# Peptides against a protein of PDB entry 5TUV: the designs that were tried, part 94

Target 1, 107 residues: chain A of PDB entry 5TUV
Amino acid sequence: KEVIDRLRYLKAEIEDLELKERELDQQKLWLQQSIKNVMDDSINNRFSYVTHEDICNCFNGDTLLAIQAPSGTQLEVPIPEMGQNGQKKYQINLKSHSGPIHVLLIN
Target 2, 107 residues: chain B of PDB entry 5TUV
Amino acid sequence: AQECQNLEVERQRRLERIKQKQSQLQELILQQIAFKNLVQRNRHAEQQASRPPPPNSVIHLPFIIVNTSKKTVIDCSISNDKFEYLFNFDNTFEIHDDIEVLKRMGM

## One batch from the design tools (peptide; made by RFdiffusion4, then SolubleMPNN)

Design b2_p17_7_s4 (from b2_p17_7, 8 letters changed)
Fold by OpenDDE base, seed 2:
Structure b2_p17_7_s4 (fold): chain B 107 residues (1-107), chain C 107 residues (1-107), chain A 17 residues (1-17)
Amino acid sequence: as target 1 above (107 residues)
Amino acid sequence: as target 2 above (107 residues)
Amino acid sequence: MSEFIFNVAEGNNVLVR
């Protein structure tokens, strides 16, 4: 009896958790769409930027490249393999499909 | 019983997934708030200055920041349409997305 | 938010998100 009752309880709880998980999944999708809508708004889009000062305040003493590209731009960082000269290759490959890439040297 | 144990494991698994999803939702909410704060800041700043910033003085979202030593040599190859970039570094680098930057800015 | 599609191999380079 106790085992059967426990099984019944667990099954009911799992069912409730399944519903909760689906609810959270829907909320995530809704929120993602909401963020997209907010960012795509013409007024918000006009003001969706940071300044050189903002970046400099976030990072100290290094060379900083700001790379602006459309959403969905592919960024690849291959394994730092040895080149022909025996030097490790540290690379970033960028591929945009919807617009140009813009690069700024900050520091 | 073994069945009870299996269901208890499943319950715990689902609880952990739910917790993770709740955390992810919280992050998305914070991202949206940060973006709205950024927009508000920039609107206020431009109102005070009575002009927009120069086009090359700001970094529009979405963007990434590449951080490397000042001693790092950076070479860049660009396609004619500026849709493809190849960066070569002679040393290691760090990449930060715009979300991380907004966090560091305290937005 | 708008995102890049990252294909970053594990190594000496660090991606911070």
Scores: peptide ipSAE 0.355, ipTM 0.893, DockQ to the pose 0.761
Fold by OpenDDE base, seed 5:
Structure b2_p17_7_s4 (fold): chain B 107 residues (1-107), chain C 107 residues (1-107), chain A 17 residues (1-17)
Amino acid sequence: as target 1 above (107 residues)
Amino acid sequence: as target 2 above (107 residues)
Amino acid sequence: MSEFIFNVAEGNNVLVR
C-alpha cells in the first residue's frame, strides 16, 4: 500500500515537472526572441556599443583586440598543436556568413 | 521498490534540469537589462555631447574581446571580403564575450 | 543576445563568458 501510494505520488510529480520544464523552454524561446527584437530596434541598434574607455576599464595590463562581427559568426579555437618550427600553435579562426568582420586594437 | 527508486532518480534529474533552465532564464533577463542600460547610457551621453562618437572610437555589438600578454605577437590573415579572419598568436590568450564585458561595466 | 558561435577546444586558451 505504501509503495503503491508512493509510486502514484511520484508519477504525478514527474508529470508536473514535465509541464514546468516545457514552460521554461517556452519562456526561454520567447525571451530570446524578445532580446533579438530589442537589439534589432533601430534606436537601440544605433546605441548598442561600448567605448575604448569601457574596455580599458574592464581590462588592464594586456594587449586587447576587439572583434566586431555579425551575429552567427563562427569562432573556432583549435587545440594547440606544435607547428613546423616546434612552436605551439595558438589560433583563432573567424568566419562570418552575413557581413564583414572588424578588428580594433585597444590600448 | 525498484520502480520507486527509478522514479526517484528521474524526479531528481528533472529537478536539476529545471534548476539549470531557471538559472539560464535569469541570465537572459539580466542580459536584456544590461543591454537596455547600455543603450540608455549611450543615448544620454550623445545628447550631452550633441554628437555621436567617432566611428572607430566605439565597438558595436556583437563583439568579443581577446586579451593576451603585451609581449604576444599577433599575426592576422584576412580574406578579400573580410568574412574570414585567421589570427595566430605566439602565446596563450583569453576570449571574453560582450555579455561579460557588460557585466564588468556594471550595466 | 546576438552572439558568436563558439567552437573552442579545451586547452591553454580560455573562453570566458
Scores: peptide ipSAE 0.354, ipTM 0.895, DockQ to the pose 0.774
Fold by OpenDDE base, seed 4:
Structure b2_p17_7_s4 (fold): chain B 107 residues (1-107), chain C 107 residues (1-107), chain A 17 residues (1-17)
Amino acid sequence: as target 1 above (107 residues)
Amino acid sequence: as target 2 above (107 residues)
Amino acid sequence: MSEFIFNVAEGNNVLVR
C-alpha cells in the first residue's frame, strides 16, 4: 500500500512539475518578445546607449574596445593557433548582415 | 521500490530544471528593468542638458566590450563586403556584453 | 540587450555575460 501510494503521489507531482515547466517556457517566450518590443521602440532605441564614462567606470587597467553592431551579428573566437611569426593567434571574427560595425577605443 | 527511486530521481531532475528556468526568467526580467532604467536615465540627462550627447561619446546597444592588456597589440582588418571584421591580438582578451555592462553600471 | 551570436572556442579568451 505504501509503495503504491508513493508511486501515485510521485506521478502526480511530476505531472504538476511538467505543467509548471511549460508555464515557465511560455513566460520566457513572452518576456523575450516583450524585451524585443521595448528595445525596438523608436523612443527607447534613441536612448539605448552608454557613455564612455559608463564604460570606464565598469573597467579599469586595460585597453578597452567598444564594438557596436546590429543584433544578429556573429562573433567567433577561434582556438588560438601559432602564427607565422611563432606568436599565438588570438582573434575575434565579426560578421554583420544588417548593418555596419562601429569600433571605439575607450581608453 | 526501484520504480519509486526512479521517479524520485526524475522529480528531482525536473525540480532542478524548473529552478534553472526560474533563474533564467529572473535574469530576463532584470535585463528589461536595466534597459528601461538606462533609457530613463538618458532621457532625463538629455532633458537636463537640452541636447543629445555628441555622437562619438556614446555607444549604442547592442555592443560588446573587449578588454585586453595595454601591451596587447591589436590589428583590425575589414573584409570586402565591409560587414566582416577580423581582430588580431597578440595576447589574450576578455569579452563583455552589454548585459554585463548594465549590471556593472547598477542599472 | 545584445543579440550577438557567439561562437567562442575553448581557450584563454573569456566571454563574460
Scores: peptide ipSAE 0.350, ipTM 0.894, DockQ to the pose 0.768
Fold by OpenDDE base, seed 1:
Structure b2_p17_7_s4 (fold): chain B 107 residues (1-107), chain C 107 residues (1-107), chain A 17 residues (1-17)
Amino acid sequence: as target 1 above (107 residues)
Amino acid sequence: as target 2 above (107 residues)
Amino acid sequence: MSEFIFNVAEGNNVLVR
């Protein structure tokens, strides 16, 4: 009897959790769409930038490159391999399909 | 009973997924807030200056920041249409996305 | 917000988010 009652309780709880999980999935979907809409708005897009000062305040003492690229740009960092000169190759490969990439040296 | 144990394991798995989804949802909310704050800041700044910033003085979203030592030698190969970039470094580097930058800015 | 598609190998080069 106790086992049967426990089984009934667990099944009911799992059903409630399934509903909650579906609710969260839906909320995430709607929020993602909301963010996209906000960022794609013409006025918001015009003001969607940071300054050199902003970046310098976030990072100190190093060389900083800012790379601006369209959404969907592919960024690849391969495993460092030994080059022909015996030096490790540290690389970043960027590929955009929708527009040009812009690079700025911050400091 | 084995069935009871199986349901308890399933219950726990669902609870953990729900917790993770709640955390991810919160991060998305914070991202949206940060973006809106950035837009508001920039709008206000441009209104006070009565002009937009120079084109090469700002970094438009989406972007990444590459951080490396000042001693690091960086070579860059660019395609004619600027859709492809190959960066070569003689030392290690770090990559930071725009989301992290906005967080560091306190947006 | 970042819409980059990352393919970063594990190692000394670090992607921080």
Scores: peptide ipSAE 0.342, ipTM 0.895, DockQ to the pose 0.759

Design b2_p17_8_s1 (from b2_p17_8, 10 letters changed)
Fold by OpenDDE base, seed 1:
Structure b2_p17_8_s1 (fold): chain B 107 residues (1-107), chain C 107 residues (1-107), chain A 17 residues (1-17)
Amino acid sequence: as target 1 above (107 residues)
Amino acid sequence: as target 2 above (107 residues)
Amino acid sequence: MLKSEELTETFKYTLTK
């Protein structure tokens, strides 16, 4: 009796959790679309930038490269491998599909 | 009894997924707020200056920041269409996305 | 934040607007 009651309770709770998870999935999709719409707005797009000062205030002491690229640009960083000269290879691969990539040296 | 244990494990798994999704939703909300604040800041700043910033003085979203030592040698290979970039570093580096930068800016 | 020296697999990221 106790086991049967526990099973019934757990099954009912899992069903409720499934509903909650689906609700959250819908909310995520809505928020993602909302963000996209806001960022794609012509006025917002005009002012969607940071300055050199902004970047310098966030980072210190190093060389900073700012890489601006279109949405959808793919970035890959392979595991560093030892080169033939005994030096590890540290690489960044960028691939854009919709426009040019722009690189700025900061500070 | 075994069925009860299996359902309890499933219940816990679902609860954890729900918690993770709730956290992800909060992150999306914060991203949207940060972006709106950025736009508002820039719009006000340009009004005060009565001019837009110079084109090479700002970094437009989306972007990434690469941080490396000042001693690091950086080589860049660019495709003919400027859609593909290969960066080579002789030392380690860090990558930060625009979302993180906006957070550091306090947006 | 990504640190190149801590990679255990190829890191992949897509820029989003």
Scores: peptide ipSAE 0.545, ipTM 0.900, DockQ to the pose 0.914; fails the geometry check
Fold by OpenDDE base, seed 4:
Structure b2_p17_8_s1 (fold): chain B 107 residues (1-107), chain C 107 residues (1-107), chain A 17 residues (1-17)
Amino acid sequence: as target 1 above (107 residues)
Amino acid sequence: as target 2 above (107 residues)
Amino acid sequence: MLKSEELTETFKYTLTK
């Protein structure tokens, strides 16, 4: 009886959790689309920027590169490995498909 | 008993997934809020200044920030159309996306 | 945040609006 009751309880709870998970999935999709719509809005797009001061306030003491590129631009960082000259190579690969990439030195 | 244990494992798995999805959803909400706050800030600032900021003084979304030591030597290879970039660093670097920057800005 | 020295595999990221 106790085991049967526990099984029934667990099955019912799992069913409820499944419903909850589906709800969250739908909410995520909705929110992702909402974010896209908001960011693609012409007015919002016009004002979607940060300043050099903003960046400087966030980081200290280093060389800072700001890389602005179109949405969809792909970034790759390979595992650092020893180069042909014995120096570890640290690399960033960028590839855009819809527009040029812009790099700003902030410091 | 074994079935009960199996269902309890499944229950726990689902609970963890739900927790993760809830966290991800919250992050998306915060991203949207941060972006809206950024837009509002910039709109207000430009209204007060009665002009947009100079083009080279701002970084438009989406962007990333790369920070490295001031001693780091950076080489950059650029395609003629500026669609492809290869950065070479002689030392380690960090990458921060625009979402993180907005968080650091307190948006 | 990504630290280049901590990578165990090729890091991939796509810029998004």
Scores: peptide ipSAE 0.535, ipTM 0.899, DockQ to the pose 0.943; fails the geometry check
Fold by OpenDDE base, seed 5:
Parts: structure tokens; sequence; C-alpha cells
Structure b2_p17_8_s1 (fold): chain B 107 residues (1-107), chain C 107 residues (1-107), chain A 17 residues (1-17)
């Protein structure tokens, strides 16, 4: 009796959680689309930039590369592996599909 | 019963997923707010300056920032179509997306 | 933030507007 009641309770709760999760998924989708629409707006797009000063203020005395690329550009960082000379290889792969990639050195 | 235990594990898993999704949703909201604030800032700044910034003085979204030691040697290889980039570093690096930068800027 | 030295798998990211 107790086990059966617990099972019923758990199943009902899981059903409620399923509904909640779907609600969150829908909200996420809506918000993502909203963000995209806002960013794609011509006026907003015109002003969607940061300055060199902004970047310098966010980071300290390291070498900084700013990589601007079209939306949809893919970035991959493989697990560092030992190179031929015994040195670990640290690598970034970029692939653009819709336009040029622009790289700026910020110091 | 074993079935109760299985459902309890599933319940907990779902609860954790929901929590994660709630957090992600909040982050998206903050991203949208940050972007709107960025646009407002830039629009106001250009109005005050009575001109747009120089073309190479700004970084348009979307972008990423790569930071590494000033001692790091960076090599870049570009594909024939110029859409694929390979960056090689002789030391470790960090990558930050535009969302993180906007956060650091206090947007 | 991604640290290259802390990767346990290949990191994949897509730039988005």
Amino acid sequence: as target 1 above (107 residues)
Amino acid sequence: as target 2 above (107 residues)
Amino acid sequence: MLKSEELTETFKYTLTK
C-alpha cells in the first residue's frame, strides 16, 4: 500500500516536472528568437560594437586577439596534445561560412 | 521498492535539469539587457561626438577575445578560401565570448 | 571563459548574433 502510493505520487510529480521543463524550453526558444530579432534590427546592428578601450578595460597586460566573424562561424579548440618536438600544441580552429574573419591585436 | 528508487533518481535528475534551464534562461535575459544597454551607450556616445567612431577602432558583434601571455608565440594559417583559420600557440590561452565581455563591461 | 589547459574534450563554439 505504501509503495503503491509512493509510486503514484512520484509519477504525478514527474508529470508536473515534464510540464515545467517544456515551459522552460518554450521560453528559451522565444527569448532566443527575441534576442536574434533585436540584434538583427538595422539600428541596433549599427550600434552593436565595443571599442578597443572597452576590451583593454576588461583585461590586463596579456596579448589580446579580437576575432570578429560572421554569425555562424564555428570555433574549435582541440585537447592539447604533444607535438613532434615534445611541446604541447595549443590550437584554435575557426571556420566561417558567410564572410571574412577579422583579427585585431589589442594591446 | 526498486521502482520507487528508479523514479526518485529520475525525479532528481529532472529537478536538476530544470534548475539548470532556469539559470540559462536568466542568463539569456541578462544578455538581452546587456545588448540593449550597449546599443544605448554607443548611440548616446556617437550623438555626443557628432560622428561615428573610426572604422577600425571598434569591434562589431559577434566576436571573441583570445588572451595569452605576452611571451606566447602565435602563428596563424589561413585556408585558400580565407574562411578557415588555424591559430597555433606555444603556450596556454583563454577564450572569452562577447557575452562575457559585455558582462565585464558592466552592461 | 575557456582555458585551453583545462579541456577534457574538444571545445566547440558557434558565434551568434
Scores: peptide ipSAE 0.537, ipTM 0.898, DockQ to the pose 0.924; fails the geometry check
Fold by OpenDDE base, seed 2:
Order: structure tokens, then C-alpha cells, then sequence
Structure b2_p17_8_s1 (fold): chain B 107 residues (1-107), chain C 107 residues (1-107), chain A 17 residues (1-17)
């Protein structure tokens, strides 16, 4: 019947989609590793930077802080909530485990 | 049949996941391209200048950019662990990662 | 892009290469 045929079709299609999804998952892992390899290359690492001009060209009119930290540094931004002093708390928490954090004022 | 309907829902769910994964993969590709372009640009620039940039004039990856009003008061404190930083803002801020910055740079 | 005022939960991010 039509229903049985539809079921067979859908099951076959889902199987194909599952294969496609797994393929994409593998491609993602491969690409992530590729990016890591490229960025960890000694020569590439030496040139993996942006300039003040680069940042200024991307943003206008505001105070800009550039925070450079080692890979693996954890950043936390809590929900702004009212503090005991009646002011909302706007915070950034940074925790580095492998090196110092460097902060630059861009403008 | 109910089974047919369930499989159709599953099919659609898988299609959406595949679409999302394809998009994410494309973003990773663009990230890799952007990074390679950045490295190429910097290598060329340093070759022309015959020197590396001053150490405090560049922002090495990985980094984040914090954007806030020029009127925002920013306080930075370092915890007992010198690798832990707390930034306090008296107003709202925006955070942009290095990936977004590279995109804005047109890399 | 993250806007501090639009957070619905604590935002956690790890800097990575």
C-alpha cells in the first residue's frame, strides 16, 4: 500500500541522511584539526596578530579594549544583576591557566 | 499512519541538523581562509618594513575585543592568582571574538 | 557578538586558536 511504500522510502532516506550527517561530523573534526595545525605552525603563529589600525577600522566611537590571553583562557560574563549597592553589575571574569593576560586600550 | 508521521518528523529534524552542520562547516572554512590571509598580509607587511612590529603595537591571537561607551568607567582587578582578572563596568558592553574581528577586517 | 544586557544566562567562553 501507499503507506507501506512511504515508510520504506522514509526509512531509506533517513538512513542516507544519517550517513550524510556522519560525513559532516567527520569533516568538521578534520577541519578543526586542520585549523589547529595551521595556527600552531611556528611561522603562522609568529604572524597571527592584528594591529591597532585593524581594530580601529572595525569599530568607531567607543572605548575598545583588546584582551589577549593564552588559548584555554576562560571568560565568564554573568547576567547583569543589581548589586548590594543598587548598581547593576557588568563584569567580565577571566581566568588563564597557562600565561599572563595582556590588555591594550585601543582608543 | 502514525509511524509514517513520526518518520517524516525525524526526516525533517535530520535535514535541519544537516543544514546547520553545513553552515557551521562553511564558517570554519572561512575562518581558516581568514587566518591564512591574515598571516600572508602580516608577512608581506613585515617584509616591506624589514622589521617586526613593536611588541605592544599588535594583538596576538587569540584575543577578544570589548566595546563599551567612552563614558563607561572600567575597573580592572587582579586576584591573588595573577592569571585571574576581573573587569568591572558601570555600563553595558559588547564582546567580539577574534573570528568576528577577522571577518570585519575582510580577511 | 555578545551584548551584556541581553544575556539570559551566564556566558562562558574559552579562548582558542
Amino acid sequence: as target 1 above (107 residues)
Amino acid sequence: as target 2 above (107 residues)
Amino acid sequence: MLKSEELTETFKYTLTK
Scores: peptide ipSAE 0.528, ipTM 0.897, DockQ to the pose 0.918; fails the geometry check

Design b2_p17_8_s2 (from b2_p17_8, 12 letters changed)
Fold by OpenDDE base, seed 2:
Structure b2_p17_8_s2 (fold): chain B 107 residues (1-107), chain C 107 residues (1-107), chain A 17 residues (1-17)
Amino acid sequence: as target 1 above (107 residues)
Amino acid sequence: as target 2 above (107 residues)
Amino acid sequence: MLISEKLTETYKYTLTK
Protein backbone atom coordinates (compact mmCIF):
# COMPACT_ATOMS: atom_id res chain seq x y z
CA LYS B 1 0.00 0.00 0.00
CA GLU B 2 0.92 3.63 -0.29
CA VAL B 3 1.61 3.88 3.43
CA ILE B 4 3.96 0.93 3.39
CA ASP B 5 5.77 2.33 0.39
CA ARG B 6 6.07 5.69 2.09
CA LEU B 7 7.48 4.07 5.20
CA ARG B 8 10.08 2.24 3.17
CA TYR B 9 11.00 5.43 1.37
CA LEU B 10 11.30 7.44 4.56
CA LYS B 11 13.39 4.82 6.29
CA ALA B 12 15.76 4.67 3.35
CA GLU B 13 16.02 8.44 3.19
CA ILE B 14 16.66 8.72 6.92
CA GLU B 15 19.44 6.20 6.56
CA ASP B 16 21.00 8.28 3.81
CA LEU B 17 20.65 11.42 5.90
CA GLU B 18 22.32 9.69 8.81
CA LEU B 19 25.29 8.89 6.62
CA LYS B 20 25.43 12.47 5.42
CA GLU B 21 25.30 13.79 8.97
CA ARG B 22 28.14 11.54 10.05
CA GLU B 23 30.13 12.69 7.06
CA LEU B 24 29.65 16.31 8.05
CA ASP B 25 30.61 15.55 11.64
CA GLN B 26 33.82 13.98 10.47
CA GLN B 27 34.56 16.87 8.14
CA LYS B 28 34.09 19.28 11.01
CA LEU B 29 36.55 17.37 13.16
CA TRP B 30 39.08 17.26 10.36
CA LEU B 31 38.74 20.94 9.67
CA GLN B 32 39.02 21.83 13.34
CA GLN B 33 42.21 19.84 13.56
CA SER B 34 43.48 21.50 10.40
CA ILE B 35 42.80 24.95 11.80
CA LYS B 36 44.57 24.03 15.02
CA ASN B 37 47.57 22.75 13.12
CA VAL B 38 47.75 25.90 11.02
CA MET B 39 47.44 28.20 13.99
CA ASP B 40 49.94 26.27 16.08
CA ASP B 41 52.55 26.38 13.36
CA SER B 42 55.47 28.42 14.62
CA ILE B 43 55.60 30.72 11.63
CA ASN B 44 51.86 31.25 11.48
CA ASN B 45 51.72 31.83 15.20
CA ARG B 46 54.32 34.55 14.87
CA PHE B 47 52.09 36.41 12.44
CA SER B 48 48.75 35.71 14.08
CA TYR B 49 47.97 39.24 15.18
CA VAL B 50 45.91 42.29 14.34
CA THR B 51 46.93 45.92 14.67
CA HIS B 52 45.40 48.92 16.34
CA GLU B 53 44.49 50.17 12.90
CA ASP B 54 42.69 46.94 12.14
CA ILE B 55 40.53 47.29 15.21
CA CYS B 56 39.87 50.97 14.68
CA ASN B 57 38.73 50.25 11.15
CA CYS B 58 36.24 47.71 12.45
CA PHE B 59 34.73 49.94 15.13
CA ASN B 60 34.04 53.65 15.29
CA GLY B 61 33.17 56.05 18.02
CA ASP B 62 33.47 53.88 21.10
CA THR B 63 36.03 52.93 23.67
CA LEU B 64 37.69 49.72 22.61
CA LEU B 65 39.55 47.34 24.86
CA ALA B 66 41.57 44.59 23.28
CA ILE B 67 42.03 41.66 25.60
CA GLN B 68 44.63 39.15 24.56
CA ALA B 69 44.65 36.02 26.64
CA PRO B 70 45.73 32.43 26.29
CA SER B 71 43.41 29.82 24.93
CA GLY B 72 41.35 28.40 27.72
CA THR B 73 40.92 31.72 29.47
CA GLN B 74 37.57 31.91 31.14
CA LEU B 75 35.36 34.93 30.67
CA GLU B 76 32.43 35.47 32.96
CA VAL B 77 29.79 38.08 32.32
CA PRO B 78 27.14 38.17 34.98
CA ILE B 79 23.65 38.83 33.76
CA PRO B 80 23.06 42.50 34.46
CA GLU B 81 20.97 42.67 37.56
CA MET B 82 20.36 45.28 40.15
CA GLY B 83 23.05 45.28 42.74
CA GLN B 84 22.53 45.99 46.36
CA ASN B 85 23.67 49.53 45.73
CA GLY B 86 20.83 50.07 43.31
CA GLN B 87 22.99 49.94 40.20
CA LYS B 88 23.04 47.30 37.54
CA LYS B 89 26.23 45.33 37.53
CA TYR B 90 28.10 45.36 34.28
CA GLN B 91 31.12 43.19 34.81
CA ILE B 92 33.66 41.07 33.06
CA ASN B 93 35.67 38.56 35.03
CA LEU B 94 38.68 37.04 33.36
CA LYS B 95 40.65 34.10 34.62
CA SER B 96 43.61 32.62 32.84
CA HIS B 97 45.34 29.46 33.94
CA SER B 98 48.14 29.27 31.42
CA GLY B 99 49.52 32.76 31.10
CA PRO B 100 49.10 36.45 31.71
CA ILE B 101 46.32 38.50 30.23
CA HIS B 102 47.23 41.56 28.22
CA VAL B 103 44.87 44.48 27.79
CA LEU B 104 45.25 47.32 25.32
CA LEU B 105 43.20 50.46 25.10
CA ILE B 106 42.64 51.04 21.42
CA ASN B 107 40.85 54.40 21.54
CA ALA C 1 -0.10 6.11 9.73
CA GLN C 2 1.36 7.43 12.95
CA GLU C 3 4.67 5.77 12.21
CA CYS C 4 4.81 7.51 8.86
CA GLN C 5 4.18 10.85 10.51
CA ASN C 6 6.86 10.18 13.11
CA LEU C 7 9.38 9.34 10.43
CA GLU C 8 8.50 12.46 8.49
CA VAL C 9 9.16 14.53 11.59
CA GLU C 10 12.44 12.73 12.11
CA ARG C 11 13.36 13.27 8.48
CA GLN C 12 12.73 16.97 8.77
CA ARG C 13 14.70 17.17 12.00
CA ARG C 14 17.67 15.48 10.37
CA LEU C 15 17.47 17.76 7.37
CA GLU C 16 17.60 20.78 9.63
CA ARG C 17 20.56 19.40 11.55
CA ILE C 18 22.38 18.75 8.30
CA LYS C 19 21.69 22.27 7.15
CA GLN C 20 23.03 23.66 10.40
CA LYS C 21 26.13 21.50 10.23
CA GLN C 22 26.75 22.56 6.65
CA SER C 23 26.57 26.18 7.72
CA GLN C 24 28.93 25.59 10.62
CA LEU C 25 31.37 23.85 8.33
CA GLN C 26 31.30 26.77 5.94
CA GLU C 27 32.04 29.13 8.81
CA LEU C 28 35.04 27.07 9.81
CA ILE C 29 36.30 27.13 6.25
CA LEU C 30 35.97 30.89 6.18
CA GLN C 31 37.80 31.14 9.50
CA GLN C 32 40.69 29.15 8.15
CA ILE C 33 40.85 31.26 5.03
CA ALA C 34 40.68 34.45 7.05
CA PHE C 35 43.50 33.33 9.29
CA LYS C 36 45.69 32.38 6.37
CA ASN C 37 45.01 35.72 4.76
CA LEU C 38 45.89 37.49 7.99
CA VAL C 39 49.18 35.68 8.25
CA GLN C 40 49.99 36.43 4.64
CA ARG C 41 49.20 40.09 5.10
CA ASN C 42 51.35 40.40 8.19
CA ARG C 43 54.25 38.56 6.65
CA HIS C 44 54.18 40.85 3.67
CA ALA C 45 53.89 43.95 5.82
CA GLU C 46 56.82 42.98 8.01
CA GLN C 47 58.91 42.19 4.96
CA GLN C 48 58.23 45.65 3.60
CA ALA C 49 58.98 47.28 6.93
CA SER C 50 62.03 45.08 7.44
CA ARG C 51 61.09 44.73 11.09
CA PRO C 52 58.43 43.25 13.30
CA PRO C 53 55.86 45.54 14.85
CA PRO C 54 56.45 46.80 18.36
CA PRO C 55 55.24 44.25 20.88
CA ASN C 56 52.59 46.49 22.39
CA SER C 57 51.22 47.67 19.06
CA VAL C 58 49.58 44.41 18.05
CA ILE C 59 46.99 42.08 19.51
CA HIS C 60 47.86 38.43 19.24
CA LEU C 61 45.22 35.80 18.72
CA PRO C 62 43.20 34.68 20.51
CA PHE C 63 41.65 37.91 21.72
CA ILE C 64 38.40 39.65 22.33
CA ILE C 65 37.30 43.21 21.82
CA VAL C 66 35.18 44.96 24.39
CA ASN C 67 33.24 47.85 22.94
CA THR C 68 31.55 50.43 25.12
CA SER C 69 30.52 54.06 24.98
CA LYS C 70 33.21 56.68 25.38
CA LYS C 71 31.23 57.89 28.35
CA THR C 72 31.41 54.55 30.09
CA VAL C 73 33.56 54.50 33.18
CA ILE C 74 35.71 51.44 33.35
CA ASP C 75 37.36 50.18 36.51
CA CYS C 76 39.86 47.39 36.35
CA SER C 77 41.35 45.24 39.08
CA ILE C 78 44.31 43.10 38.18
CA SER C 79 45.95 40.28 40.07
CA ASN C 80 49.65 40.42 40.76
CA ASP C 81 50.42 37.79 38.15
CA LYS C 82 47.95 39.30 35.67
CA PHE C 83 46.07 36.03 35.49
CA GLU C 84 42.88 37.55 36.80
CA TYR C 85 41.09 40.69 35.68
CA LEU C 86 37.93 42.24 36.99
CA PHE C 87 36.32 44.91 34.87
CA ASN C 88 33.51 47.04 36.15
CA PHE C 89 31.47 49.17 33.79
CA ASP C 90 28.88 51.74 34.68
CA ASN C 91 27.06 51.00 31.44
CA THR C 92 26.52 48.29 28.86
CA PHE C 93 29.23 46.85 26.68
CA GLU C 94 29.60 44.57 23.70
CA ILE C 95 31.99 41.69 23.28
CA HIS C 96 33.39 40.67 19.93
CA ASP C 97 35.67 37.74 19.35
CA ASP C 98 38.64 37.55 17.04
CA ILE C 99 36.68 35.67 14.39
CA GLU C 100 34.19 38.47 14.05
CA VAL C 101 37.01 41.00 13.88
CA LEU C 102 38.67 39.09 11.07
CA LYS C 103 35.37 39.06 9.22
CA ARG C 104 34.98 42.79 9.65
CA MET C 105 38.52 43.25 8.41
CA GLY C 106 37.57 41.49 5.21
CA MET C 107 40.08 38.71 5.63
CA MET A 1 36.90 32.39 19.27
CA LEU A 2 34.47 32.47 22.14
CA ILE A 3 32.59 29.42 23.21
CA SER A 4 29.71 30.38 25.40
CA GLU A 5 27.32 28.74 27.76
CA LYS A 6 24.54 30.30 29.71
CA LEU A 7 24.71 29.57 33.37
CA THR A 8 22.11 30.32 35.99
CA GLU A 9 23.05 33.94 36.50
CA THR A 10 26.17 34.29 34.41
CA TYR A 11 27.27 33.94 30.85
CA LYS A 12 30.45 31.95 30.78
CA TYR A 13 32.79 32.12 27.84
CA THR A 14 35.96 30.28 27.01
CA LEU A 15 38.50 31.88 24.76
CA THR A 16 39.83 29.46 22.20
CA LYS A 17 41.82 29.44 19.02
Scores: peptide ipSAE 0.351, ipTM 0.883, DockQ to the pose 0.423
Fold by OpenDDE base, seed 4:
Structure b2_p17_8_s2 (fold): chain B 107 residues (1-107), chain C 107 residues (1-107), chain A 17 residues (1-17)
Amino acid sequence: as target 1 above (107 residues)
Amino acid sequence: as target 2 above (107 residues)
Amino acid sequence: MLISEKLTETYKYTLTK
């Protein structure tokens, strides 16, 4: 009886959890679309920027590159390996498909 | 008993997934809020200044920040159409996305 | 926003809004 009751309870709870998970999935999709719509709005897009000062306030002591590129731009960072000259290679490969990439040196 | 244990494992798995999804959803909400706050800030700032900022003084979303030591030598190869970039560093670097920057800005 | 994917020999990121 106790085992049967426990099984029944667990099955019911799992069913409830499944419903909850589906609800969260739908909420995520809705929110993702909402974010996209907000960011694609002409007015919001016009004001969707940060300043050099903003960046400088976030980081200290290093050379900072700001890379602005269209959504969908692909960035590849190969695992550092020894190069032909004996130096480990540290690389960033960028490829955009919908527009040019812009790079700014912040400091 | 074994079935009960199996269901308890499944229950726990689902609970963890739900927790993860809830966290992801919260992050999306915060991203949207941060973006809206950024837009509001910039709109207000431009209204006060009665002009937009100079084009080269701002970084438009989406963007990434690459930071490296000031001693790091950076070489950049750019395609003719500026759709492809290759960065070579002689030392390590860090990459930060725009969301992280907005968080650091307190948006 | 960056969406990351670890590959065999590279880390791949996609820039998204």
Scores: peptide ipSAE 0.341, ipTM 0.885, DockQ to the pose 0.437
Fold by OpenDDE base, seed 1:
Structure b2_p17_8_s2 (fold): chain B 107 residues (1-107), chain C 107 residues (1-107), chain A 17 residues (1-17)
Amino acid sequence: as target 1 above (107 residues)
Amino acid sequence: as target 2 above (107 residues)
Amino acid sequence: MLISEKLTETYKYTLTK
């Protein structure tokens, strides 16, 4: 009897959790769409930028490259491996499918 | 008894997924707020200056920041259409996305 | 934040607007 009652309770709770998870999934989809709409708005797009000063305030003492690219641009960083000359290869590969990539040197 | 244990494990897994999804939603909300604040800031700044910033003085979203030592030698190979970039570094580097930058800016 | 020396696999990222 006790085990049966526990099973019934757990099944009911799992059902409630399933509903909650579906609710969260729906909220995520709506929020993602909302963000997309806001960022794609012509006025918002016009002002969707940061300045050199902004970047310099966030980072100190290093060489900074700002890489601006279209949404959907793919970035890959392979595991650094030893090259033929005994030097590790540190690489960044960028591939855009919809527009040019622009690189700025900061500070 | 075994069935009860199986359901308890499932219950716990669902609770953890729900917690993770709640956290992800909060991050999305913060991203949207940060973006709106950025747009508002820039809009106000341009009004005060009575002009837009110079084209090469700002970084448009989306972007990434590459941070490396000032001693690092950077080589870049670019396709003719600027759709593909290959960066080679002789030392380590860090990459930060625009979301992280906005957070650091306090947006 | 990504650090090149801490990679255990090829890092893949897609820029999103």
Scores: peptide ipSAE 0.560, ipTM 0.902, DockQ to the pose 0.913; fails the geometry check
Fold by OpenDDE base, seed 5:
Structure b2_p17_8_s2 (fold): chain B 107 residues (1-107), chain C 107 residues (1-107), chain A 17 residues (1-17)
Amino acid sequence: as target 1 above (107 residues)
Amino acid sequence: as target 2 above (107 residues)
Amino acid sequence: MLISEKLTETYKYTLTK
């Protein structure tokens, strides 16, 4: 009796959680689309930039590369592996599909 | 019963997913706010300056920032179509996306 | 933030507007 009641309770709770999760998924999709629409607006797009000063204020001392690329550009960083000369290989792979990639040295 | 235990594990898993999704949703909201603030800042700045910034002085979204030691040697290989970039580093690096930069800027 | 030495799998990211 107790086990059966617990099972019923758990199943009902899981059902409620499923509904909640779907609600969150829908909200996420809506918000993502909203963000995209806002960013794609011509006026907003015109002003969607940061300055070299902005970047320098966010980071210190190190070499800073700014890589600007079209939306949809894919970035991959493989796990560092030992190279042929015994040195670890640190890599970034970029693939653009819709336009040029622009690289800037900030500091 | 074993079935109760299985459902309890599933319940907990779902609760954790929901928590994660709630957090992600909050981050998206903050991203949208940050972007709107960025646009507002830039519009105001250009109005005050009575001109747009120089073309090569700004970084348009979307972008990433690569941070590495000043001692790091960086090599870049570009594909024939200029759509693929391979960066090789002789040392470790960090990558920060535009969202993180906006956060650091206090947007 | 991505740290190259902290990777346990290949990191994949897509730039988005």
Scores: peptide ipSAE 0.566, ipTM 0.901, DockQ to the pose 0.905; fails the geometry check

